# Peptides against a protein of PDB entry 4PN1, part 155

Target 1, 261 residues: chain A of PDB entry 4PN1
Amino acid sequence: KIEMNFLNKPIVPDTTKVISNFLTHYLITEPVEHVEIEAKLGTLIDLETQNRFEFPVMNETILNPEFNLRTRFESDMTASEHKYLNEFLNQAFRDSQKPGRLPFAYKHTKQVDLFYETEDNSRDKIRVSKNQSDNQVLACVKKRRVADLFLYCPNDAFDIRISISDELPVSMPSGNQQPSLTRLKDRVGYVHQEIKIDLTKTTQNDPVYDTTERHELEVEFGNIADLRDRAQKAKDGMEAPLFRRVQLFMDNVRILRREHS

## One batch from the design tools (peptide; made by RFdiffusion4, then SolubleMPNN)

Design b1_p23_5_s3 (from b1_p23_5, 8 letters changed)
Fold by OpenDDE base, seed 5:
Structure b1_p23_5_s3 (fold): chain B 261 residues (1-261), chain A 23 residues (1-23)
Amino acid sequence: as target 1 above (261 residues)
Amino acid sequence: SLPKSFYDEIDELIEKEIEEAKK
């Protein structure tokens, strides 16, 4: 017989606690009403060197948001990396369809995002998302970035940004208003245990600049209500359900960030 | 850049696999 440790009880990694507390704050303490919680794969860039940020740590490290490290996060990857991750997720999808496994769900979405300036000239734009095939309005929101938590991952291909956003539903822009920006999104989504993994190819046409493409991978909590419930329980003294959910989320993120072409 | 047909090809693959898994 093997025991987990000298107490023979589960122990929660510190990373899980930190992230859980971060989420709890914006779920319960200062609740964001229409919260979106996602992790994006990308690269922490040192603003001084324009290279990947270097920190004197040897493993996954949550960066303290109180420190200005003069970094930016680039939530992009190469087409090759994106393709590799797609193939990887496809294989994971296939394997999950086998008996004894929980299956992935898969969805392919092609949409166009139209961005509009607000009447108050707020920095936050109104985003109207439409289905490319039938031009059906999928959403009209004003997205506000609330908070970020960055994970420096020196041993992996990608660093991670966990973001809290508020997606406020808003009325459609006036008919005479023209979009300031249009983006085409081709997205494949994989859902496993209510964790959504999206590969997104974004195409942006600029009248002055050449068409640019971005390739992004994001991991999102697919059941915010459940997560909020777990966070509330944590505030009430029962932390285990939240920790388990966060651990699941982070394990999925960790799997993905280790993959590269 | 990825070809536009890349995701479409994946869709076809996944659809086939779903069908096979249901047998």
Scores: peptide ipSAE 0.109, ipTM 0.702, DockQ to the pose 0.012; fails the geometry check
Fold by OpenDDE base, seed 4:
Structure b1_p23_5_s3 (fold): chain B 261 residues (1-261), chain A 23 residues (1-23)
Amino acid sequence: as target 1 above (261 residues)
Amino acid sequence: SLPKSFYDEIDELIEKEIEEAKK
């Protein structure tokens, strides 16, 4: 007979606790009303060297936001890496359809994002998202970045940014107002146990500059209401449900960031 | 319209898998 440890009880990793506390703050303590919580794969870039930052650590490490490390986060990857991840997720999708597994759901969406300046000259822009096929409005929001948590992952192809955002629904801009920016998005979404994994190719056409293309992978909590309930329970002293959900989320992120072409 | 991407190349495969999983 084998036991887990000398207490023969599960132990919660410190990473799970730190992330759980971070989420609880913006779900319960200072609640964001229209909260979006996502992790993006990318690279922490040293502003001085313009290369990937090197921290004196040997494994996945949450960076302390109290320190200005003079870094930027590039939420991008090569087309080759993006293709590889798509193939990987397709295989995961196929495998999940087998008997005894929980299946993935899949959706392919093509949309156009139109960005507008606000009348009050606020820093935040209004984003109107439309379905590319029929021009139906999918959303009209003013998105505010509330907080970020960065994970440096020296052993993996990507670093991670976990972001808390507030997506405030707003009225459509005036019909005579022109968008300041237009982006085309081609997105494939995979959903497993209410965790959303999106691969997005963003194309931006500029009449002056060459067409730019960006490739992103994001992992999002698909059930915020459930997550908020779990966070509330955690504040009330029952932490296990929140820890389990955060662990699931992070394990999915960990799987993805290890994959590369 | 959006430029062609590799997503379009796999949609048929994914749709087939979904249909098979429903049987």
Scores: peptide ipSAE 0.024, ipTM 0.565, DockQ to the pose 0.012
Fold by OpenDDE base, seed 1:
Structure b1_p23_5_s3 (fold): chain B 261 residues (1-261), chain A 23 residues (1-23)
Amino acid sequence: as target 1 above (261 residues)
Amino acid sequence: SLPKSFYDEIDELIEKEIEEAKK
């Protein structure tokens, strides 16, 4: 008989603990009311070299937010990388439809995001999201970035940013206001065990500059209420449910960041 | 005709499955 270790009990990686604590803070300790929690694939860029950041570590590493490493995060990938990931997820979708598996749900959406400046000239803009086909309003929110956690992944094509955001529902801008920015989003979404995986093509028209296209992949917790409950239990001394959910989330992220053309 | 987006693959699959189920 094989045992897991000398205690014959599961052990939680410190990465899982650190992320769990980070999430617990913004779910329970200083709770964000309309919280969105997502991980984006991208690249940590060294501001001095404008190349990918190099740190003296050999594996996935959570960067300490207390240190200014003079980096920026670019949540973008090439069209070819994006296509590869789409094909990969399509295959995963097909495989999950087989008997004995938990199936993916799939949704394709095309929307336009209109950004409006707030009356108080705050940095946070109001975002109105509309369906591209019929202009039906899908959402009107003021999104505030609350916190970020960066993972440097030297062995993979992408680094990771885990973001905590507050998406506050707000009233529609007055009919007299013009949007300061318009973005077209073409998004395919995959949902598995309440984890959302989105591939998004974003087209932005700049009146001064040429049209820019971005390709993003994001992984999001699809059941915030459940996650909050797990976080509360963790605060009360039962950490296992939270650790399991965070582990699931991170394993999905790890799968995706390893897949590249 | 606009070049077919790679996003259309699963859309077409689902549509075919729906049509086959109606038969």
Scores: peptide ipSAE 0.286, ipTM 0.769, DockQ to the pose 0.010
Fold by OpenDDE base, seed 2:
Structure b1_p23_5_s3 (fold): chain B 261 residues (1-261), chain A 23 residues (1-23)
Amino acid sequence: as target 1 above (261 residues)
Amino acid sequence: SLPKSFYDEIDELIEKEIEEAKK
């Protein structure tokens, strides 16, 4: 007879607990009303060396936000890396359409984001998103990043930033206001078990600076209501549903950050 | 039986918690 451990009970990895607690804080304890929770692939850069951060650990490690490690996070990748991940996800999509699997959903979206300053000159800008093809307004929000959790991943191609954001729906800016910034987004989105995986090419036109292109991969919780429910249950003493959902999310992230050209 | 994956372990944990809540 084989047992799981000397208690013969399931045990939850510490990483899962830490992330779950982080999410629970902003879902339940200090709830963000219009919360977006996403992980971005990128690189932790050492501000002193301008190279990838090196820490004396050998595996995925959540960085303590209380410590100033003199790092910045670059949520970008090369075009070749982005292409590789796109091909990888396309294959995963195809494979998921086979009998016996849960299928991916796929969507390709091209949008323009217009950023407007607020009347009170707050740090938060109003973002108006429009479809590029018909100029239909998709959303008008005031987005604020609330918190970040960084994972240093020494064995993988990318480090991870998990971000909590507040996307407050707001009224359209007055017709007399001009956008301070315009971004074009070309996004391919994959959804599997309510986890959203987005590859986004962002083009920013600056009148002073050259056009910049960014390539991002984001993994997002697609069902916040369910996640909030799970977090509430965790606060009430039933942690397993939350742990499972976080584990699913993180496993998808782990798969993606290991893939590279 | 030994769980084959983390998901199985969590499922067992969920089942246990559900059973305990019914008591």
Scores: peptide ipSAE 0.015, ipTM 0.323, DockQ to the pose 0.023; fails the geometry check

Design b1_p23_5_s4 (from b1_p23_5, 7 letters changed)
Fold by OpenDDE base, seed 2:
Structure b1_p23_5_s4 (fold): chain B 261 residues (1-261), chain A 23 residues (1-23)
Amino acid sequence: as target 1 above (261 residues)
Amino acid sequence: SLPKSFYDEINKMIEKEIEKAKL
């Protein structure tokens, strides 16, 4: 007979605990009303070297936000890396359709995001999202990034930023306002067990700067209500449901960040 | 910047784990 350990009980990794606590704070303690919680694949860049950050650790490490490590996070990858991940996810999608598996859902969307300045000149812009094909308004929101948690992943192709954002629904800008910025988004979305995985190609036209294309991969909690319920239960002393959900989320992130083109 | 309350919660978690280990 084999047991898990000398207590024969599941052990929760520290990473899971820290992330769970981070999420609980913005779900329950200081609740963000229209919360979006996502992980982006990218690179922690050392501002001094302009290279990937190097830290004397040998595995996935949550960076302490109290320390200024003089880093920035670049939520971008090469077109080749993005293509590889798309092919990888397509294969995962196909494999999940087999008997005995839980299937992925798939959606391809093309949208235009129009950004407007607020009347109060707040730092937060109003984003109007429209379907690129029919110009139908999909959403009008004021998105604010509330908090970030960075994971340094020395053994993997990508580092991770987990972000808490507030997406407040707002009224459409006045008809006389011109957008300050326009972005085209080509998004391929995969959903498995209410975890969303999005591959996004973003094209931005800047009149001064050449058209920039960005390639992003995002992993998002697709059921915030359930996550909030789990976080509340954790505050009430039942942590296991939250830990399990965070573990699932992080395992998906770990799979993706380990893939190389 | 993350609110102080977030760090307090982390510290509380750490303290609880330390207490369990001393037991």
Scores: peptide ipSAE 0.014, ipTM 0.314, DockQ to the pose 0.107
Fold by OpenDDE base, seed 3:
Structure b1_p23_5_s4 (fold): chain B 261 residues (1-261), chain A 23 residues (1-23)
Amino acid sequence: as target 1 above (261 residues)
Amino acid sequence: SLPKSFYDEINKMIEKEIEKAKL
């Protein structure tokens, strides 16, 4: 007979606990109403060296937000890396369609995001998203960044930012208002077990930097209601359902951040 | 002009596979 350990019980990784507590805070304790929870692949940059951040750790670690590490996070990758990840996900999609597997869902979307200044001169802009093909309005929101949690991943191609955002639905800007910024967004989305993986190419014209192109990979919790239910149960002393969902999310992130050309 | 979709050829191939699976 084989046992897992001397207690013969599953052990929850500390990373899972820390992330679960972070999520529970913004789902239950100080609840964000229209919450979006996503992880972005990118690079922690040391502001002094302008190179990738170096910290005296040898594996994935959550950075303590109470300490100013003098870093910035760049949520971007090269076109080559982005292409490789797209090919990787396409193969994963194909493999998941086989008998005995849970299938991926796939969606390709092209949209235009128009950003408008608010009348109250708030830092938050109104984003109007339109379908590129027919200009139909898909959403009109004011997105507020609530909190970030950074994972430094010294052995992988990318570091991770987990972000809590509030996407507040708002009224359309007045017809006389011009957008301050326009972005074209080309997104391929993969969904597996209600975890959403998006590859996004964003193009915008900048008066200073000319045309800028960004390549992003995002992993998002696709069922917030279920996640909130799990977080409430965790708050009530039943932590296992939340831990399982967070572990699934993080395992998907870990797979993706290790892949590089 | 709108920028060309990234990795169009690869994504078109996967879309064709999806369509075949629905038939």
Scores: peptide ipSAE 0.019, ipTM 0.495, DockQ to the pose 0.012
Fold by OpenDDE base, seed 5:
Structure b1_p23_5_s4 (fold): chain B 261 residues (1-261), chain A 23 residues (1-23)
Amino acid sequence: as target 1 above (261 residues)
Amino acid sequence: SLPKSFYDEINKMIEKEIEKAKL
């Protein structure tokens, strides 16, 4: 017989605890009503060097948000990296359709995001999302970034930003308003165990750079109600369900950030 | 549980759709 450790009990990685606490704060303590929780793959850029941030650590490290490290996060990747991840996820999708596995769901969507300024000139824009094929309105929201948690990943191709956002449903802009920005999104979405993985190609017209294309990969909690329930249980002294869900989420993120062309 | 042959058929169909929708 083999035991897990000298207590013969599971141990929770510190990363899982930190992230769980971060999520619990915005799910329960200061609850965001229309919360979106996502991780994006990208690069921590040192503002001084404009290169990838270098930190004297040898593994995945959650950066303390209390410290201004003079960094920015670029949630972009090359077209080749994005293509590789798409192929990787396609294979993972296929493999998950085999007996004894939990299957992925797959969805391809094309949408247009129209951004409008608010009447109060707030920083937050109203986003109207429409289906490209029939111009059907999919959503009208005011998205506010609430908090970020950054993971520096020196051994992997990508760093990670976990973001808490508030997606407040709002009324459609007045018919006389023109969008300040139009963005086309081509998104392939994979869902496994209620974790959403999206590969998004974004096309945007820029007055200076003409048409710019971005390639993003995001991982999102697909069941916020369940996550909130787990977080509440954690506050009530039962942490295991939350830790398990966060561990699942992070393992998926870790798989993805290790893949590169 | 569904037989392997069923999954193989589904995967073949899915592969066609994936290829069409590939970025």
Scores: peptide ipSAE 0.018, ipTM 0.499, DockQ to the pose 0.012
Fold by OpenDDE base, seed 4:
Structure b1_p23_5_s4 (fold): chain B 261 residues (1-261), chain A 23 residues (1-23)
Amino acid sequence: as target 1 above (261 residues)
Amino acid sequence: SLPKSFYDEINKMIEKEIEKAKL
């Protein structure tokens, strides 16, 4: 008989624990009602050097949010990298359709996001999302970034930002209000085991922005209710279900951030 | 509505491929 270790019990990676605790805080302790939890692939940029952040670590490291490391996160990649990831995910989709696998779901969305300033001069903008083909309103939300957790990944093509957001449904802005920003969003979405993976090409029509196009990859928890339930169980002393879900999420993120053109 | 030309042609092709795979 083989045992896992001298306790013969599963060991949870510290990264999983830290992330799980982070999520539990915003799911249970100080619950965000309309929570969105996503990881974006990108690059931690050192504000002093304008190069990728350098830290004396050799592997995936969660950065302590209590320290200002003078970094910014660029949630962007090259068109080539984005294309490669698209091809990679397409292949993963095809492979998942084989017998004995859990299949991906796929959705292609073409939408326009219109951003409006709030009447109360809040820092948060109202986003109206419309279907590009028929201009049907898909959503009207005020998205507030609640917290970020950054993972420096020196061995991978990308660093990671895990974000907690409050995506509050709000009423449509007044008909006479002009959008401060308009974004065309071409998104291909892959869903596997309720983990959503989105490849998004964003084109901005606002000349004020330096970047007209952005290529993003995000990984999102597709079942927040289940995640919240798992987090509650974790608070009650049964951590395994939460850890398993976080591990699944992070493994998907890790797969993706290792892939590059 | 914005012109469809702004969208990724590659993704359109893939959508068609995926649709075929679902049949």
Scores: peptide ipSAE 0.019, ipTM 0.510, DockQ to the pose 0.013

Design b1_p23_6_s1 (from b1_p23_6, 11 letters changed)
Fold by OpenDDE base, seed 4:
Structure b1_p23_6_s1 (fold): chain B 261 residues (1-261), chain A 23 residues (1-23)
Amino acid sequence: as target 1 above (261 residues)
Amino acid sequence: VEDMILTEEKMEEMIAKRKEEAE
C-alpha cells in the first residue's frame, strides 16, 4: 500500500490556499454581490525598465499586494500567440469530445461594447454590450474593479492577474448620450467543468488608446454560486471543496500560460 | 474584427460529425 505522505493526507499548496483565502474574502467576508472572478494572461511590466518585471524567484509567485512594486499589467499578447492558443484550445475541444471525456462547450460571439460616462463622474463607466450582427442588447453593466492578485510566472510565457470585479447591472444610459469609447470584440469561449476560457480580439476605435487591436485570454469561474457555497463551507471549516475548485481553475490557467507560439 | 480561427459553423460541423460517428 502506498501512502501520499507521512501523514497519509492530501497536502494543499500555498498558492491554492492564498488564492482561496483571497476569493473567500470577496465572496463571504466582504461579499461582492455581482462578483466576476477572472484570470487574465499577460505581462507584468516594470515601470522603471519598461521590460518584464524580474524577481529573484524561480517559479510561480503570488505578489504581495501590500507592496507597491511599480509595475503595470499588460493583458495582451501577440497575434501569433493568440492564434496558437486558439489552435491549442480547438484541439483540446476536439479531444474532449471523445468517449470518456467531459466535453467542452463552445461559443463564438461578436459584440460591440459601448462605454458611457456616469452622471456622477465616477471612474467606473457603464458598458453596454450589443450583438454586432443585430445590435441586440446583451448586457448593461457598471464594472468596478475590486481587487487584483498578481502571479509572477518566470518559467511561463505569461504572468497572471486574478481580478475580483463587481459587475452591477444598471439601466441603459438615457437620452442622447454618446459613448466615450466603442470596442469591437470577437470572442471565442470554451467552457469545461464550468470554467470559462475566452479568447478575445478587441478593436478600439478611440484615438486616445495607443493600440487599435488587443489579443486577450481570460479564464473565469463560470459558477459563482457554487464557488460562493464552497467558500462558505471553507469559512465553516471544510476547505477541501474550495481548494479543489481553485486548484482546477489554476491548473487550467497554468496549462494555458505555458503555451506559446 | 477578424474572425477567430474556430467559427461556430465549423464547431457545429465537428459536433455533428462526432455524433454521426458515435451512432
Scores: peptide ipSAE 0.041, ipTM 0.536, DockQ to the pose 0.012; fails the geometry check
Fold by OpenDDE base, seed 1:
Structure b1_p23_6_s1 (fold): chain B 261 residues (1-261), chain A 23 residues (1-23)
Amino acid sequence: as target 1 above (261 residues)
Amino acid sequence: VEDMILTEEKMEEMIAKRKEEAE
């Protein structure tokens, strides 16, 4: 008989605990009402060198938000990397349709995001999302970034930003207002066990600058109600359900960040 | 006690279990 350790009990990785505590804070302790929780693949850039940040660690490391490391996060990747990940996810989708597996769901969407200034001149803009084909309004929200948690991943092509956002539903802007910014989004979405994986091509038209295209990959918790329930149980002393869900989420992120062209 | 480390084997087990529950 083989035991997992000398206590024969599972040990929760510290990374899982730290992330779980971070999520619990914004789900339960200081709850965000319309919370979005996502991880983006990207690069931590050193502001001094404008190159990828270098830290004296040999594995995935959560950066302490209390320290200013003079970094910025770039959520963009190359078109070739984005294409590779798309092909990888397509194969994963196909494999998941086999007997004995839980299948992926797949959705392709094209939308236009229109950004409007608020009457109070707040930093937060109103975003109106419309379907590109028929201009049907999909959403009208004011998105506020609440918190970020950064993971430096020296062994992988990408670093990770986990973000907490508040997407407050708001009324449509007045018909006389013009958008300050317009973005076209081409999104391929995959859902597995209520974890959403989105590949997004974003085109931004600038009247002064040439059209810029960005390529992003994001992983999102698809069932916030369940996550809140798990977080509440954790606060009440039962942490295992939350830890399992966070580990599932992070394992999906880890799979994706290891893939490269 | 459920193993909190999701190994390939554990993932397969969880997938199988969830499939059975859905069915």
Scores: peptide ipSAE 0.006, ipTM 0.284, DockQ to the pose 0.022; fails the geometry check
Fold by OpenDDE base, seed 3:
Structure b1_p23_6_s1 (fold): chain B 261 residues (1-261), chain A 23 residues (1-23)
Amino acid sequence: as target 1 above (261 residues)
Amino acid sequence: VEDMILTEEKMEEMIAKRKEEAE
């Protein structure tokens, strides 16, 4: 007979608890109405050296927000890394279609994002997203970054930023306004158990600078209503459902950040 | 035994502090 541990009960890692508490705050305590919760793969860069930051830790570590670590987060990867991850996810998609597995869903989207200045001269811009094929408006939102949580991952190719954002639907800009910025987005989306994984190639034409291309990988909670329900239950003393969902999310992130060419 | 894990409230305070320092 084998048991999980000397209590023969599941144990929850501290990482799961900390992230769960972080999410619960912005889901329940100070609820963000149109919340988006995502993890981005990238690199914590030391502002002094301009290299990847070196913390004196040997594994995945949530950074303490209390301290100014003099870092920036670069949510980018090389084209080669991005391509590798795409191939990896394609294979995972194929494998998941086999009997006995839960299948991935797949969607390829090409869109144009138009950014407009707000009348109030606020730092937040209005983003109008259109489908590239037919110019149909997909969304018109004002996105506000609410909070970030950083994970340093010394053993993996990427560090992680978990972000909470508010995507407020807003009215379309007036016909007389010109966009201040235009971006082309080529996005491949994979969904498994309501966790969304997006590979995005962003192209930006700058009149002063050459065309820049960015490659991003994002992992997002695809069912916010369910997550909020779980968070509420956690506040009411039943934490297990929330912990399970956060664990699933983080395990997917951990798989992806370890993959590299 | 009191739970020594980072609480929701403490997390919020720390994040707020970091934002203030970054501004």
Scores: peptide ipSAE 0.028, ipTM 0.477, DockQ to the pose 0.138; fails the geometry check
Fold by OpenDDE base, seed 5:
Structure b1_p23_6_s1 (fold): chain B 261 residues (1-261), chain A 23 residues (1-23)
Amino acid sequence: as target 1 above (261 residues)
Amino acid sequence: VEDMILTEEKMEEMIAKRKEEAE
């Protein structure tokens, strides 16, 4: 018989603990009511060089948010990379349909996002999402970015931003208000074990600039209620359920970012 | 915006195919 270690007990990686604590803070300690928790693949850019940030580490590293590293995060990838990931996820979907596996769910959504300025001129915009086919309103929210946690991944093509957001449902803008920005979104969504993986093509028309297209991959916790419950249990001294869920989430993220390694 | 690679139609085909292969 082989044992896991000299204690023969599971051990939790620091990454899992740090992320778990980060999530617990915004789930329980200072709870965000309408919380969205997602990881985006992208690139940490050094503001000085405008190139990918270079940190003297050799593996996945959570950056300390207390330090201003003069970086920005670009949540974008090439069309080719996006296509590759789409094909990869399609294959993963197919494989998951086999007996003995937990199947992926799939959804393809095309929507239009209309952004409106708030009456108070706050930084947060109201987003009205409509179905592109029938123009039905899907959502009207005010999204506020609450916190970010960045992972520098020197061995992979992408770095990771884990974001906590508050998606507050709000009333529709007044009929006389015009949107400041319109975005078309083509999204394919994969769900496995309540973890959502979305590939999104976003088209934005700018009156001054040419139409821009963005390609994004995001991984989201699909069951916030469960996650919050796990976080509460963690606060109460039972951390294992939260750690397991975070580990699952991060493993999915790791798989995705490694495909272009 | 241009359709992504995987369409609902294609997905349905894939699902159907897998079901057949699993029988």
Scores: peptide ipSAE 0.043, ipTM 0.625, DockQ to the pose 0.012; fails the geometry check

